Peptides against a protein of PDB entry 3QIS. Designs and how they scored, part 42

Target 1, 334 residues: chain A of PDB entry 3QIS
Amino acid sequence: PSLELSRREFVFENVKFRQLQKEKFQISNNGQVPCHFSFIPKLNDSQYCKPWLRAEPFEGYLEPNETVDISLDVYVSKDSVTILNSGEDKIEDILVLHLDRGKDYFLTISGNYLPSCFGTSLEALCRMKRPIREVPVTKLIDLEEDSFLEKEKSLLQMVPLDEGASERPLQVPKEIWLLVDHLFKYACHQEDLFQTPGMQEELQQIIDCLDTSIPETIPGSNHSVAEALLIFLEALPEPVICYELYQRCLDSAYDPRICRQVISQLPRCHRNVFRYLMAFLRELLKFSEYNSVNANMIATLFTSLLLRPPPNLMARQTPSDRQRAIQFLLGFLL

## One batch from the design tools (peptide; aimed at target 1 D181 E283)

Design b2_p18_5_s2 (made by RFdiffusion4, then SolubleMPNN; from b2_p18_5, 7 letters changed)
Fold by OpenDDE base, seed 5:
Structure b2_p18_5_s2 (fold): chain B 334 residues (1-334), chain A 18 residues (1-18)
Amino acid sequence: as target 1 above (334 residues)
Amino acid sequence: DDEIVKEFEERLEEYKKL
């Protein structure tokens, strides 16, 4: 069996978080026998492609002289954004199109990724006084390494280190400050806030705005700005409540005094973000007659974002654990 | 830079009082 491919080299320029890009090519059976094709893993890989790439279809049959269009879809989700922001991964891959009882055909995928404040750590963002796309990639790596060292020091030492000759970090990321300040100013009376989805085009404009500027006003509807806050919190590599404190939050869920003590043990930036969000959400709840928002809805929504189970426990989370996690947040909203 | 940092810090202290 043999195939003809219309293209073998693909370039995905300016790949961004949550932006789908598609490149199409045709394969043709130029042989005299039916053939089965499939994308196969390389040696030592578990998957035929990286998590941000997909082929559609990834397998199929072709009769003699039959042709099929294959789509190569590039999409950076929350699952790939962090490793692309750090430069640990890149928009580069090799696909192996295997022909049963035939040869392999190699496809080269290349491109560039544009960093996002979405999927960047709270510690790194607190060090970024400028938009992330103004920060050199080399400096992003240094800021992430420094962020890891500060988290480790903050877990070992309950006392703020006297930060020496380094620039003083922000108390909260500017991006989350902008989102929350906008919602506080403009969305407190918004009917169905956090219950109505935003527009995908507006979400992309908000993400691009936060990645490239420090705006006076965030573009889009209140629903889009509210959803952008949820996406930001979901995309964090480490949740606002660090994984190390997850079980202690569940264990303390019915003791408000112990809950406050657990939060006091968070790293400074995480603790500040948590307090800032809880203060905003308590203020939003004063307008429940206008915005249809209640404490149970907010606690349920934000629990999955702020108090995520560690990756090793996700598959084992009981309904009781979820209820304890919700109860933990309710103690800060009531 | 310092003015933006100060605005963020001041607003955070306002929210801590809510």
Scores: peptide ipSAE 0.030, ipTM 0.713, DockQ to the pose 0.154
OpenDDE base, seeds 1, 2, 3, 4: peptide ipSAE 0.021, 0.024, 0.027, 0.026; ipTM 0.672, 0.689, 0.683, 0.667

Design b2_p18_5_s3 (made by RFdiffusion4, then SolubleMPNN; from b2_p18_5, 9 letters changed)
Fold by OpenDDE base, seed 3:
Structure b2_p18_5_s3 (fold): chain B 334 residues (1-334), chain A 18 residues (1-18)
Amino acid sequence: as target 1 above (334 residues)
Amino acid sequence: DDEIVEEFKKKLEEYKKL
């Protein structure tokens, strides 16, 4: 069996969070026998590609002189955004197109990723006074490393971090401030807020706006701005309530005093973001007659974002644990 | 830079009082 490939080198320029890119190529059976093709894992890999890449179709049959189009799809989800933002991973891969009883064909994937404030840590974002696209990638790496070290120090030390001569961090990320300030100003009377999905094009404009500028106004509908806030919270590498406190939140869910003590143990930026969001959501609930928002809906929605189970416990979350997590958040909304 | 930090700090303190 033999294949002819129209292309073997693919470049994905300016890859962004949640923006699908596609490159197509053709494979042709230039042999005299039917053949089966498949993308196969490299030696020691479990998957034929990185999580942000896929081939469609990834396998198939070709008759003699048959041709098929293969799409290479690049999509950075919440699952890949953090490692791409830090430069731990890159838009580079090698695909192995295997031909049954034939040879392997190597495809080279390359490109560049444009960092996003989505999927960046709260600690790093509090140090970014400028849009993330204005920050050199080398400085982003340093900011994430320093942010991890400060988070650990903040969890271990009851002492205020000495406000050394480093630039004072923001009290909350500018990105979450911009989203919440917009929603507070313009969306309190928005019917079905957090219940109606945003437009995908508007979501992309909001993400690009926050990554590249400090706007006076967020573009798009109130629904798109509301969904952008949810996407931002979902994409956080560490949830607003740190994984280390997850079990303590569940254990305290019915004691409002202990709940407040648990929140007081959060790192400064996480604690500030939590309090800021809870204050906003309590204000939003005053307009329930107009926006159709109620405490149970909000608690159910935001609990999955703010109080995520640690990765090692995700597969073991019980309905009881979920209810305790909701109850914990309700104690800050009521 | 300091102006932006103080603006965001002020806004956060406004929301904490709600």
Scores: peptide ipSAE 0.038, ipTM 0.705, DockQ to the pose 0.128
OpenDDE base, seeds 1, 2, 4, 5: peptide ipSAE 0.036, 0.035, 0.035, 0.037; ipTM 0.719, 0.722, 0.708, 0.728

Design b2_p18_5_s4 (made by RFdiffusion4, then SolubleMPNN; from b2_p18_5, 7 letters changed)
Fold by OpenDDE base, seed 2:
Structure b2_p18_5_s4 (fold): chain B 334 residues (1-334), chain A 18 residues (1-18)
Amino acid sequence: as target 1 above (334 residues)
Amino acid sequence: DDEIVEEFEKRLEEYKKL
């Protein structure tokens, strides 16, 4: 069996968080026998491609002289955004198109990723006084490393943050401040807030706006701005309530005094973001007659975002653990 | 830069009073 490929080199320019890009090529059976094709893992890989790449179809049969279109889809989800922002991964891959009893055909994937404030740590964002697209990539790496070291120092209670010659970090990321301030000003009376999905085009405009500017106003509907806040919180590499405190939040869920003590032990930026979000959500609940928002809905929605189980416990979350996590947040909303 | 930081800090303190 043999194939002819219309293209073997693919370039994905300006790849962004949550923006789908597609490149197509044709494969033709130029042999005299039917062939089965499949994308296969390289030696030492578990998957035929990186998590941000997909081939469709990834396998199939071709009769003699048959041609099929294959789509190469690039999509950066929350699962790939952090490693691309840090430059730990890149928009580069090699695909192996295998023929049963035939040859391997190699496809080269290349391109560039544009960093996002989505999927960046709260600690790094508190050090970014400018939009992330204005920050040199080398400085982004340094900010993530410094952010990890400051989180560890804050958790260990060992060294007072030397208020030395480093520029004072923001109390909360400007991106979270902008999203919440916009929702507070314009969305308190929005019917079905956090219940109606945003528009995908508006979500992309909001992400691009926060990555490239410090806007006076965020573009899009109140629903799109509300969903952008949810996406931001979901994409955080470390949730607003750090994984180290997850179990203590569940254990304290029915004691409001212990709940406040647990939150006081968060890193400064995480604690400030948590308090800022809870203050906003309590204010939003005063407008429940207009926005149809209630404490149980908000607690249920934000629990999965703010109080995520550690990766090693995700598969073991019980309905009881989820109810305790909801009860923990309810103690800050009521 | 300082003016933006001051605006963010000021509004964050306003939210902490809610």
Scores: peptide ipSAE 0.037, ipTM 0.736, DockQ to the pose 0.157
OpenDDE base, seeds 1, 3, 4, 5: peptide ipSAE 0.025, 0.028, 0.024, 0.029; ipTM 0.700, 0.708, 0.675, 0.711

Design b2_p18_6 (made by RFdiffusion4)
Pose (drawn by RFdiffusion4):
Structure b2_p18_6 (pose): chain A 293 residues (1-134, 168-310, 319-334), chain P 18 residues (1-18)
Amino acid sequence: PSLELSRREFVFENVKFRQLQKEKFQISNNGQVPCHFSFIPKLNDSQYCKPWLRAEPFEGYLEPNETVDISLDVYVSKDSVTILNSGEDKIEDILVLHLDRGKDYFLTISGNYLPSCFGTSLEALCRMKRPIRERPLQVPKEIWLLVDHLFKYACHQEDLFQTPGMQEELQQIIDCLDTSIPETIPGSNHSVAEALLIFLEALPEPVICYELYQRCLDSAYDPRICRQVISQLPRCHRNVFRYLMAFLRELLKFSEYNSVNANMIATLFTSLLLRPPPSDRQRAIQFLLGFLL
Amino acid sequence: SLEEKLNEQVEELIEANE
């Protein structure tokens, strides 16, 4: 049971939020007998690698002496973007490729991560007046830029918030917001709209903070009480919530053109603005509908 | 300034829909 590896060191340079990278290498069974290989967790872990990293395939069978290409894939999603933004984690790791009843092959993962305004907290973004990778703001300039674009160009956009944008444009929008305060956000209205949804979803702390979440559901049927729960939010969260509710009510005025109705808004934005750490789903849409109408 | 512009637009949008 022996393996030959084309390489053991891999570099993921300039890793960005939601931008896929692949580093490929070939495994060849140079032994005399067939072998089984698999990636294993390092002593006392649950997984063989960190969440932003994946091996494809991660296990297999090789006769002597067939070869197989292994793809080491890096993808920073909403799960890892905040810790990599913060520096609590780095683009580094060790993959242990394990021959069943045999040697271990150690693969070193290195590289660097570029922080994004996406996955960054509302509080920190309101404190930063410049782009992240170039008195506090009432709302983060990034969310203002996305909403400003949609307000200017997308009020009459057919199927706004119902048609997915383009992956390439989403990344261009994110990089644009990470590095600039532009005169115009690049990309179609559907891309800018989706980037807004991704922004809200990627927040480390939702627009409605986690501890106020349960109170919101309990209070869901009393508009006076719902507004008061909102008053308990930190200034930047309260402002973003009010700003978005005002924006969505503005879009409802053009529903005959943009097909944006209360039903779709409630089911789309409730889970983004009001996340927990069933029928609570119902009190949640009721909570949000109370502000829209 | 950019901050004034941001604040004015946010306030105007909220007040216009109150």

Design b2_p18_6_s1 (made by RFdiffusion4, then SolubleMPNN; from b2_p18_6, 8 letters changed)
Fold by OpenDDE base, seed 3:
Structure b2_p18_6_s1 (fold): chain B 334 residues (1-334), chain A 18 residues (1-18)
Amino acid sequence: as target 1 above (334 residues)
Amino acid sequence: SLEEEIEKFVQSLIESNE
């Protein structure tokens, strides 16, 4: 069996978080026998492609002289955004199109990724006084490394931040400030806030706006700005409540005094973001007659975002653990 | 500046919760 491929080299320029790109090619059975094709893993790889790439279809049958269109879809989700922002991964891959009893055909995937404030750590963002797209990629790596070291020092109650030599970090990321300040000013009376989805085009505009500028006003509807806040919190590599404190939050869920002590042990930026979000959400709840938002809905929604189980415990989360996590947040909303 | 606004506001939140 043999295949003819219309193209073997694919370039995905300016790949962005949550923006789908597609490149198409054709495969044709130029042989005289039916053939089965499939994308197969390379040597020792678990998957035929990187997490941000997909082939559709990834397998199939071709009769003699049959042609099929294959779509190569590039989509950076929350699961790939952090490693692409840091430059740990890149928009580069090799796909192996296997033909049963035939040859392997190699496809080269290349391109460039544009960094996002989405999927960047709170610590790194607090060090970014300018939009992330203005920051050199080399400096992004240094900022993530420095941010990790500062997080570890803060958790270990080690030496106070030397106030002297490095530019003082922001108390909260400017991106969180802008999102929450917008919602505070314009969305407190918005009916079904956090319940109505935003528009995908508006979400992309908000992401691009925060990545490239410091706007006076965030574009889009209140629903799109609210969803952008949820997406931001979901995409954080480390949740607002650090994984190290997750179990202590559950254990303290019914003791408001211990809950406050646990929050006081967060890294400064995480603690400030948590307090800022709780202040905003308490303000939003004062307008429940207008926005139909209640404490149980908000606690349930934000618990999954702010108080995520550590990756090693995700598969083991009990309904009791989820209820304790909700109760923990309720103690800050009421 | 935006930095000063963020700092003042977050400082006010800290002082209100202590």
Scores: peptide ipSAE 0.143, ipTM 0.837, DockQ to the pose 0.479
OpenDDE base, seeds 1, 2, 4, 5: peptide ipSAE 0.132, 0.118, 0.123, 0.122; ipTM 0.833, 0.822, 0.827, 0.828

Design b2_p18_6_s2 (made by RFdiffusion4, then SolubleMPNN; from b2_p18_6, 8 letters changed)
Fold by OpenDDE base, seed 2:
Structure b2_p18_6_s2 (fold): chain B 334 residues (1-334), chain A 18 residues (1-18)
Amino acid sequence: as target 1 above (334 residues)
Amino acid sequence: SLEEEIEKSVQELIERNS
């Protein structure tokens, strides 16, 4: 069997978090026999492509002189955003289009990724006084490394050695402040806040706005700004409550004094963000008659974002663990 | 400064809900 491919080189320029890009090409059976095609893993790979790439269809049959369109879809989810922000991964891949009893055809994927504040650590963002797109990539790497070291020192209760001339970190990330301050000012009376989904176009505008500017006002509806906050919290490489404290939060869930002691042990940035979010959510609950938001709903929604199981626990909670996690958060909302 | 504005805004919201 043999194929003719209309294109073998694909360039995805300016790839962004949650923005789908598509490139299409045709494959034609120029042989005299039916063929089965499939995208196959390279030697030592488990998947035929990187997590941010997909082929559709990824397999199929072609009769002689038949042609099929294949879509190459690039989509950066929360699962790929962190490694792309750090430059650990890149918009580069090689696809192997295999023919049964035939040849391999190589497709080259290339492009560039534009860094996002989504999927960046709270510690790194607290050190970024400018939008992430204004920060040189070399400085992003340094800020992530420095942020990790400062987090580890904070968890170990090591007195920071000389705070050398490193700029004082922000109390909370400017991106979280922009989202929460907007919601506090404009969304406290919004009916069905955090229950109604945002618009996808508005979500993209909010992400682009936070990545490129420090606006006076976040664009989009209150629902889109609220969903952008949820997406931001979900995309964090480490949740607002650090993985190291997860089990202690569950164990303390019914003792409000122990819960507060556990939160006091968070790294400074994480602790500040947690307190700020809880203050905002308590403010929002004062307007429950207008926004239809209650403590149980908020606790149920935000628990999965703020208090994630560590990766070593297969990221799965038992129903009992989930109820304890909700109860832990309720102790800060009531 | 941006730092002072954030610190003030965060502190005001925390104090209002303490």
Scores: peptide ipSAE 0.728, ipTM 0.980, DockQ to the pose 0.935
OpenDDE base, seeds 1, 3, 4, 5: peptide ipSAE 0.724, 0.724, 0.724, 0.723; ipTM 0.979, 0.979, 0.979, 0.979

Design b2_p18_6_s3 (made by RFdiffusion4, then SolubleMPNN; from b2_p18_6, 8 letters changed)
Fold by OpenDDE base, seed 2:
Structure b2_p18_6_s3 (fold): chain B 334 residues (1-334), chain A 18 residues (1-18)
Amino acid sequence: as target 1 above (334 residues)
Amino acid sequence: SLEEEIERFVQELIESNS
């Protein structure tokens, strides 16, 4: 069997978080026999492509002189955003299109990724006084390394050495402040807040706005701004409640005094963000007659975002663990 | 400054809802 490919090189320019890009090519059976094609893993890979890439269809049959269009889809989710922001991964891959009893055809994927404040750590964002797209990539790497070290120092209660005139970090990320300030000013009376989904186009505009500017007003509907806050919290590499405190939150869920003690042990930026979000959510609950928001709905929604199980426990989360996690958060909303 | 504005607003919101 043999194939003719219309294209073998693909370039995805300016790849962004949650923005789907598509490139298409055609394959043709120029042989005399039917063939089965499939994308296959390289010798050392478990998957035929990186997590941000897919082929559609990824397999199929072609009769002699038959043609099929294949779509290469690039989509950066929360699962790939952090490693792309740090430059640990890049928009580069090689796909192997295999023919049963035939040849391998190699496709080259290349491009560039544009960093996002989504999927960046709270510690790094507290050190970013400018939009992430204005920060040199070299400085992003340094800020992530410094942020990791500061988190560890904070958890260990080590006295900050008077390391030189590093600019004082923000109390909370400007991106969280912008989202919450907008919702506080404009969304307290919004019917079905956090219950109605945002618009995908508006979500992209909000993400681009936060990545490139410090706006006076966030674009889009209150629903889109509310969903952007949820997406931001979900995309954090470390949740607002750090993984190391997860079990202690569950164990303390019915003791409000112990719950507050657990939160006091968070790194400064995480603790500030948690308190800021809880204050905001308590304010929204005062307007429940207008916004249809209640404590149980909010606790259920935000618990999965703020109090994520560590990766090693994700597959083992019981209904009891979920209920304890919700109860923990309820103690800050009531 | 933006920093002072964030600090003030975050503190005000935390105090008003604590």
Scores: peptide ipSAE 0.157, ipTM 0.847, DockQ to the pose 0.898
OpenDDE base, seeds 1, 3, 4, 5: peptide ipSAE 0.157, 0.132, 0.147, 0.126; ipTM 0.845, 0.833, 0.841, 0.830

Design b2_p18_6_s4 (made by RFdiffusion4, then SolubleMPNN; from b2_p18_6, 7 letters changed)
Fold by OpenDDE base, seed 2:
Structure b2_p18_6_s4 (fold): chain B 334 residues (1-334), chain A 18 residues (1-18)
Amino acid sequence: as target 1 above (334 residues)
Amino acid sequence: SLEEEIEKFVNELIERNE
């Protein structure tokens, strides 16, 4: 069996978080026999491609003289955004198109990624007084390293030794402030807030706006701004409630005094974001007659975002753990 | 400054709801 490929080199320019890009090519059976094709893993890989890449179809049959279009889809989800923002991963891959009882055909994938405030740590974002697209990549790496050290110092209750010339971090990320302040000003009376989905085009405009500017107003509907806040919280490499405190939150879920003590142990930026979000959600609940928002709905929605199980426990989360997590958050909304 | 503006509006919202 043999194939002819219309293209073997693919370039994905300016790849962004949650923005789908597609490149297409054709494969043709120029042989005399039917053939089965499949994308296969390289010797050291578990998958035929990186998590942000997909081939469609990834396998199939071709009769003699048959041609099929294959789509190479690049999509950066919450699962890939952090490693691409840090430059740990890049828009580069090699695909192996295998032909049963035939040859291997190699496809080269390349391109560039544009960093996002989505999938960046709260600690790093509190140090970013400018939009992330204005920050040099070298400085992004330094900010993540410094952010890790400051988080650890905060958890260890270490007195900061050098009050050196490090600029004071923001109380909360400007991106969180922009989203929450917009919702507070314009969305408190919005019917079905956090219940109606946003528009995908508006979500992309909001992401691009937060990555590139500090606007006076966020573009899009209140529903799109509300969903952008949910996406932001979901994409955080570490949730607003740090993984180290997860079990203590569950254990304290029915004691509001212990719950407040657990939150007081968060790193400064995480604690400030938590308090600010709870204040906003409590304000939103005052307008429940207009927005149809209630504490149980909000607690159920935000618990999965703010109080995520550590990766090692995620597969073991029981319905009881979920209920305790919801109860923990309810103690800050009521 | 942006820092002072954030600190102001964040604290105003917290104080109204805590």
Scores: peptide ipSAE 0.648, ipTM 0.970, DockQ to the pose 0.934
OpenDDE base, seeds 1, 3, 4, 5: peptide ipSAE 0.626, 0.633, 0.606, 0.627; ipTM 0.967, 0.968, 0.964, 0.967

Design b2_p18_7 (made by RFdiffusion4)
Pose (drawn by RFdiffusion4):
Structure b2_p18_7 (pose): chain A 293 residues (1-134, 168-310, 319-334), chain P 18 residues (1-18)
Amino acid sequence: PSLELSRREFVFENVKFRQLQKEKFQISNNGQVPCHFSFIPKLNDSQYCKPWLRAEPFEGYLEPNETVDISLDVYVSKDSVTILNSGEDKIEDILVLHLDRGKDYFLTISGNYLPSCFGTSLEALCRMKRPIRERPLQVPKEIWLLVDHLFKYACHQEDLFQTPGMQEELQQIIDCLDTSIPETIPGSNHSVAEALLIFLEALPEPVICYELYQRCLDSAYDPRICRQVISQLPRCHRNVFRYLMAFLRELLKFSEYNSVNANMIATLFTSLLLRPPPSDRQRAIQFLLGFLL
Amino acid sequence: SKTNQELLEEAIAEEEEE
């Protein structure tokens, strides 16, 4: 049971939020007998690698002496973007490739991460006047820029918030917001609209903070009480919530053109603005509908 | 014509009045 590896060191340079990278290498069974390989967790872990990293394939069978290409894939999603933004984690790791009843092969993962305004808290973004990778703001300039674009160009946009944008444009929008305060956000209206949804979803702390979440559901049927729960939010969260509710009510005025109705808004934005750490789903859409109407 | 900035100010003003 022996393996030959084309390389053991891999570099993921300039890793960005939601931008896929692949570092490929070839495994060859140079032994005399067939072997089984698999990636294993390092002593006392649950997984063989961190969430932003994946091996494809991660296990297999090789006769002597067939070869197989292994793809080491890096993808920073909403799960890892905040810890990598913060520096609590780095683009580094060790993969242990394990021959069943044999040697271990150690693969070193290195590289660097570029922080994004996406996955960054509303509070910190309101404190930062400049782009992240170039008195506090009432709302983060990034969310203002996305909403400003949609307000200007997308009020009459057919199927707004119902048609997915382009992956390439989403990344251009994110990089644009990370590095600039542009005169115009690049990309179609559908891409800008989706980038807004991704922004809300990627927030480390939702627009409606986690501890106020349950109170919101309980209070879902009393508009006076719902508004008061909103008053308990920190200034930047309260402002973003009010700002978005006002923006969505503005879009409802053009529903005959943009097909944006209360039903779709409630089911789309409730889970983004009001996330927990069933029928609560009903109180939640009721909570949000109370503001829209 | 109405602007996005005016919309933000109105939304914050309404919250302060409450």

Design b2_p18_7_s1 (made by RFdiffusion4, then SolubleMPNN; from b2_p18_7, 6 letters changed)
Fold by OpenDDE base, seed 4:
Structure b2_p18_7_s1 (fold): chain B 334 residues (1-334), chain A 18 residues (1-18)
Amino acid sequence: as target 1 above (334 residues)
Amino acid sequence: SMTSEQLLEEAIAEGEAE
């Protein structure tokens, strides 16, 4: 069996977080026998492609003289954004299109990724006074490494940040500030806030705006700005409540005094973001008659974002653990 | 009316008093 491929080289330029790109090609069975094709893993890989890539269809059957269109879809989710932002991974892959009882066909995937403030650590973002697209990629790597070291020092209650040589970090990321300030100014009376989804086009504009500028006003509807805040919190490599404190939050969920003591142990930037978000959400709840927002809805929504289980525990979440996590957050909203 | 700046400052200050 043999296939003809219309194209074997694919370039995905300016790949962005949550922006789907598609490239298509055709495969044709120019043989006299039916053939089965599949994308197969390389010798050391568990998957036929990187997490940000997919082929559709990834397998199929072709009769003689049949042609099928294959879509190569590039989509950077929350699961791939952090490693692409750091340059640990790149928009490069090789796909192996296997023909049963035939030969392999190699497809080359290349391109470039544009870094996002989405999927960047709170620690790194607190050190970024300019939009992430103005920061050299080499400096992004250094900022993540430095931010990890400063997080560890902060957790250890070691020496106050030496005020002398490095510019003082922001109290909260400017991106969080911009999102919350917008919502606080314009969305407190917005009916169904955090219940109505945003528009995908507006979400992309908001992401691009935060990645490239420091706007006076965020573009899009209040619903899109609200969803952008949720996406931002979800995409954090380390959640606002650090993984190390997850179990302690669950254990303290019914003791508001212990809950506050757990939050006080967060790294400064995480603690500030948590308190700022809770203060904002308490203000939003004062307008519940206008916005239809209640504490149980907010706690349920934000708990999954702010208080994520460590990756090793995700598969073990009980309904009791989820209820404790919600109860923990309720103690800051009421 | 409270500003978001004031809201942030209060949220930080409350946390330094704890």
Scores: peptide ipSAE 0.433, ipTM 0.917, DockQ to the pose 0.944
OpenDDE base, seeds 1, 2, 3, 5: peptide ipSAE 0.414, 0.412, 0.408, 0.418; ipTM 0.911, 0.911, 0.912, 0.912

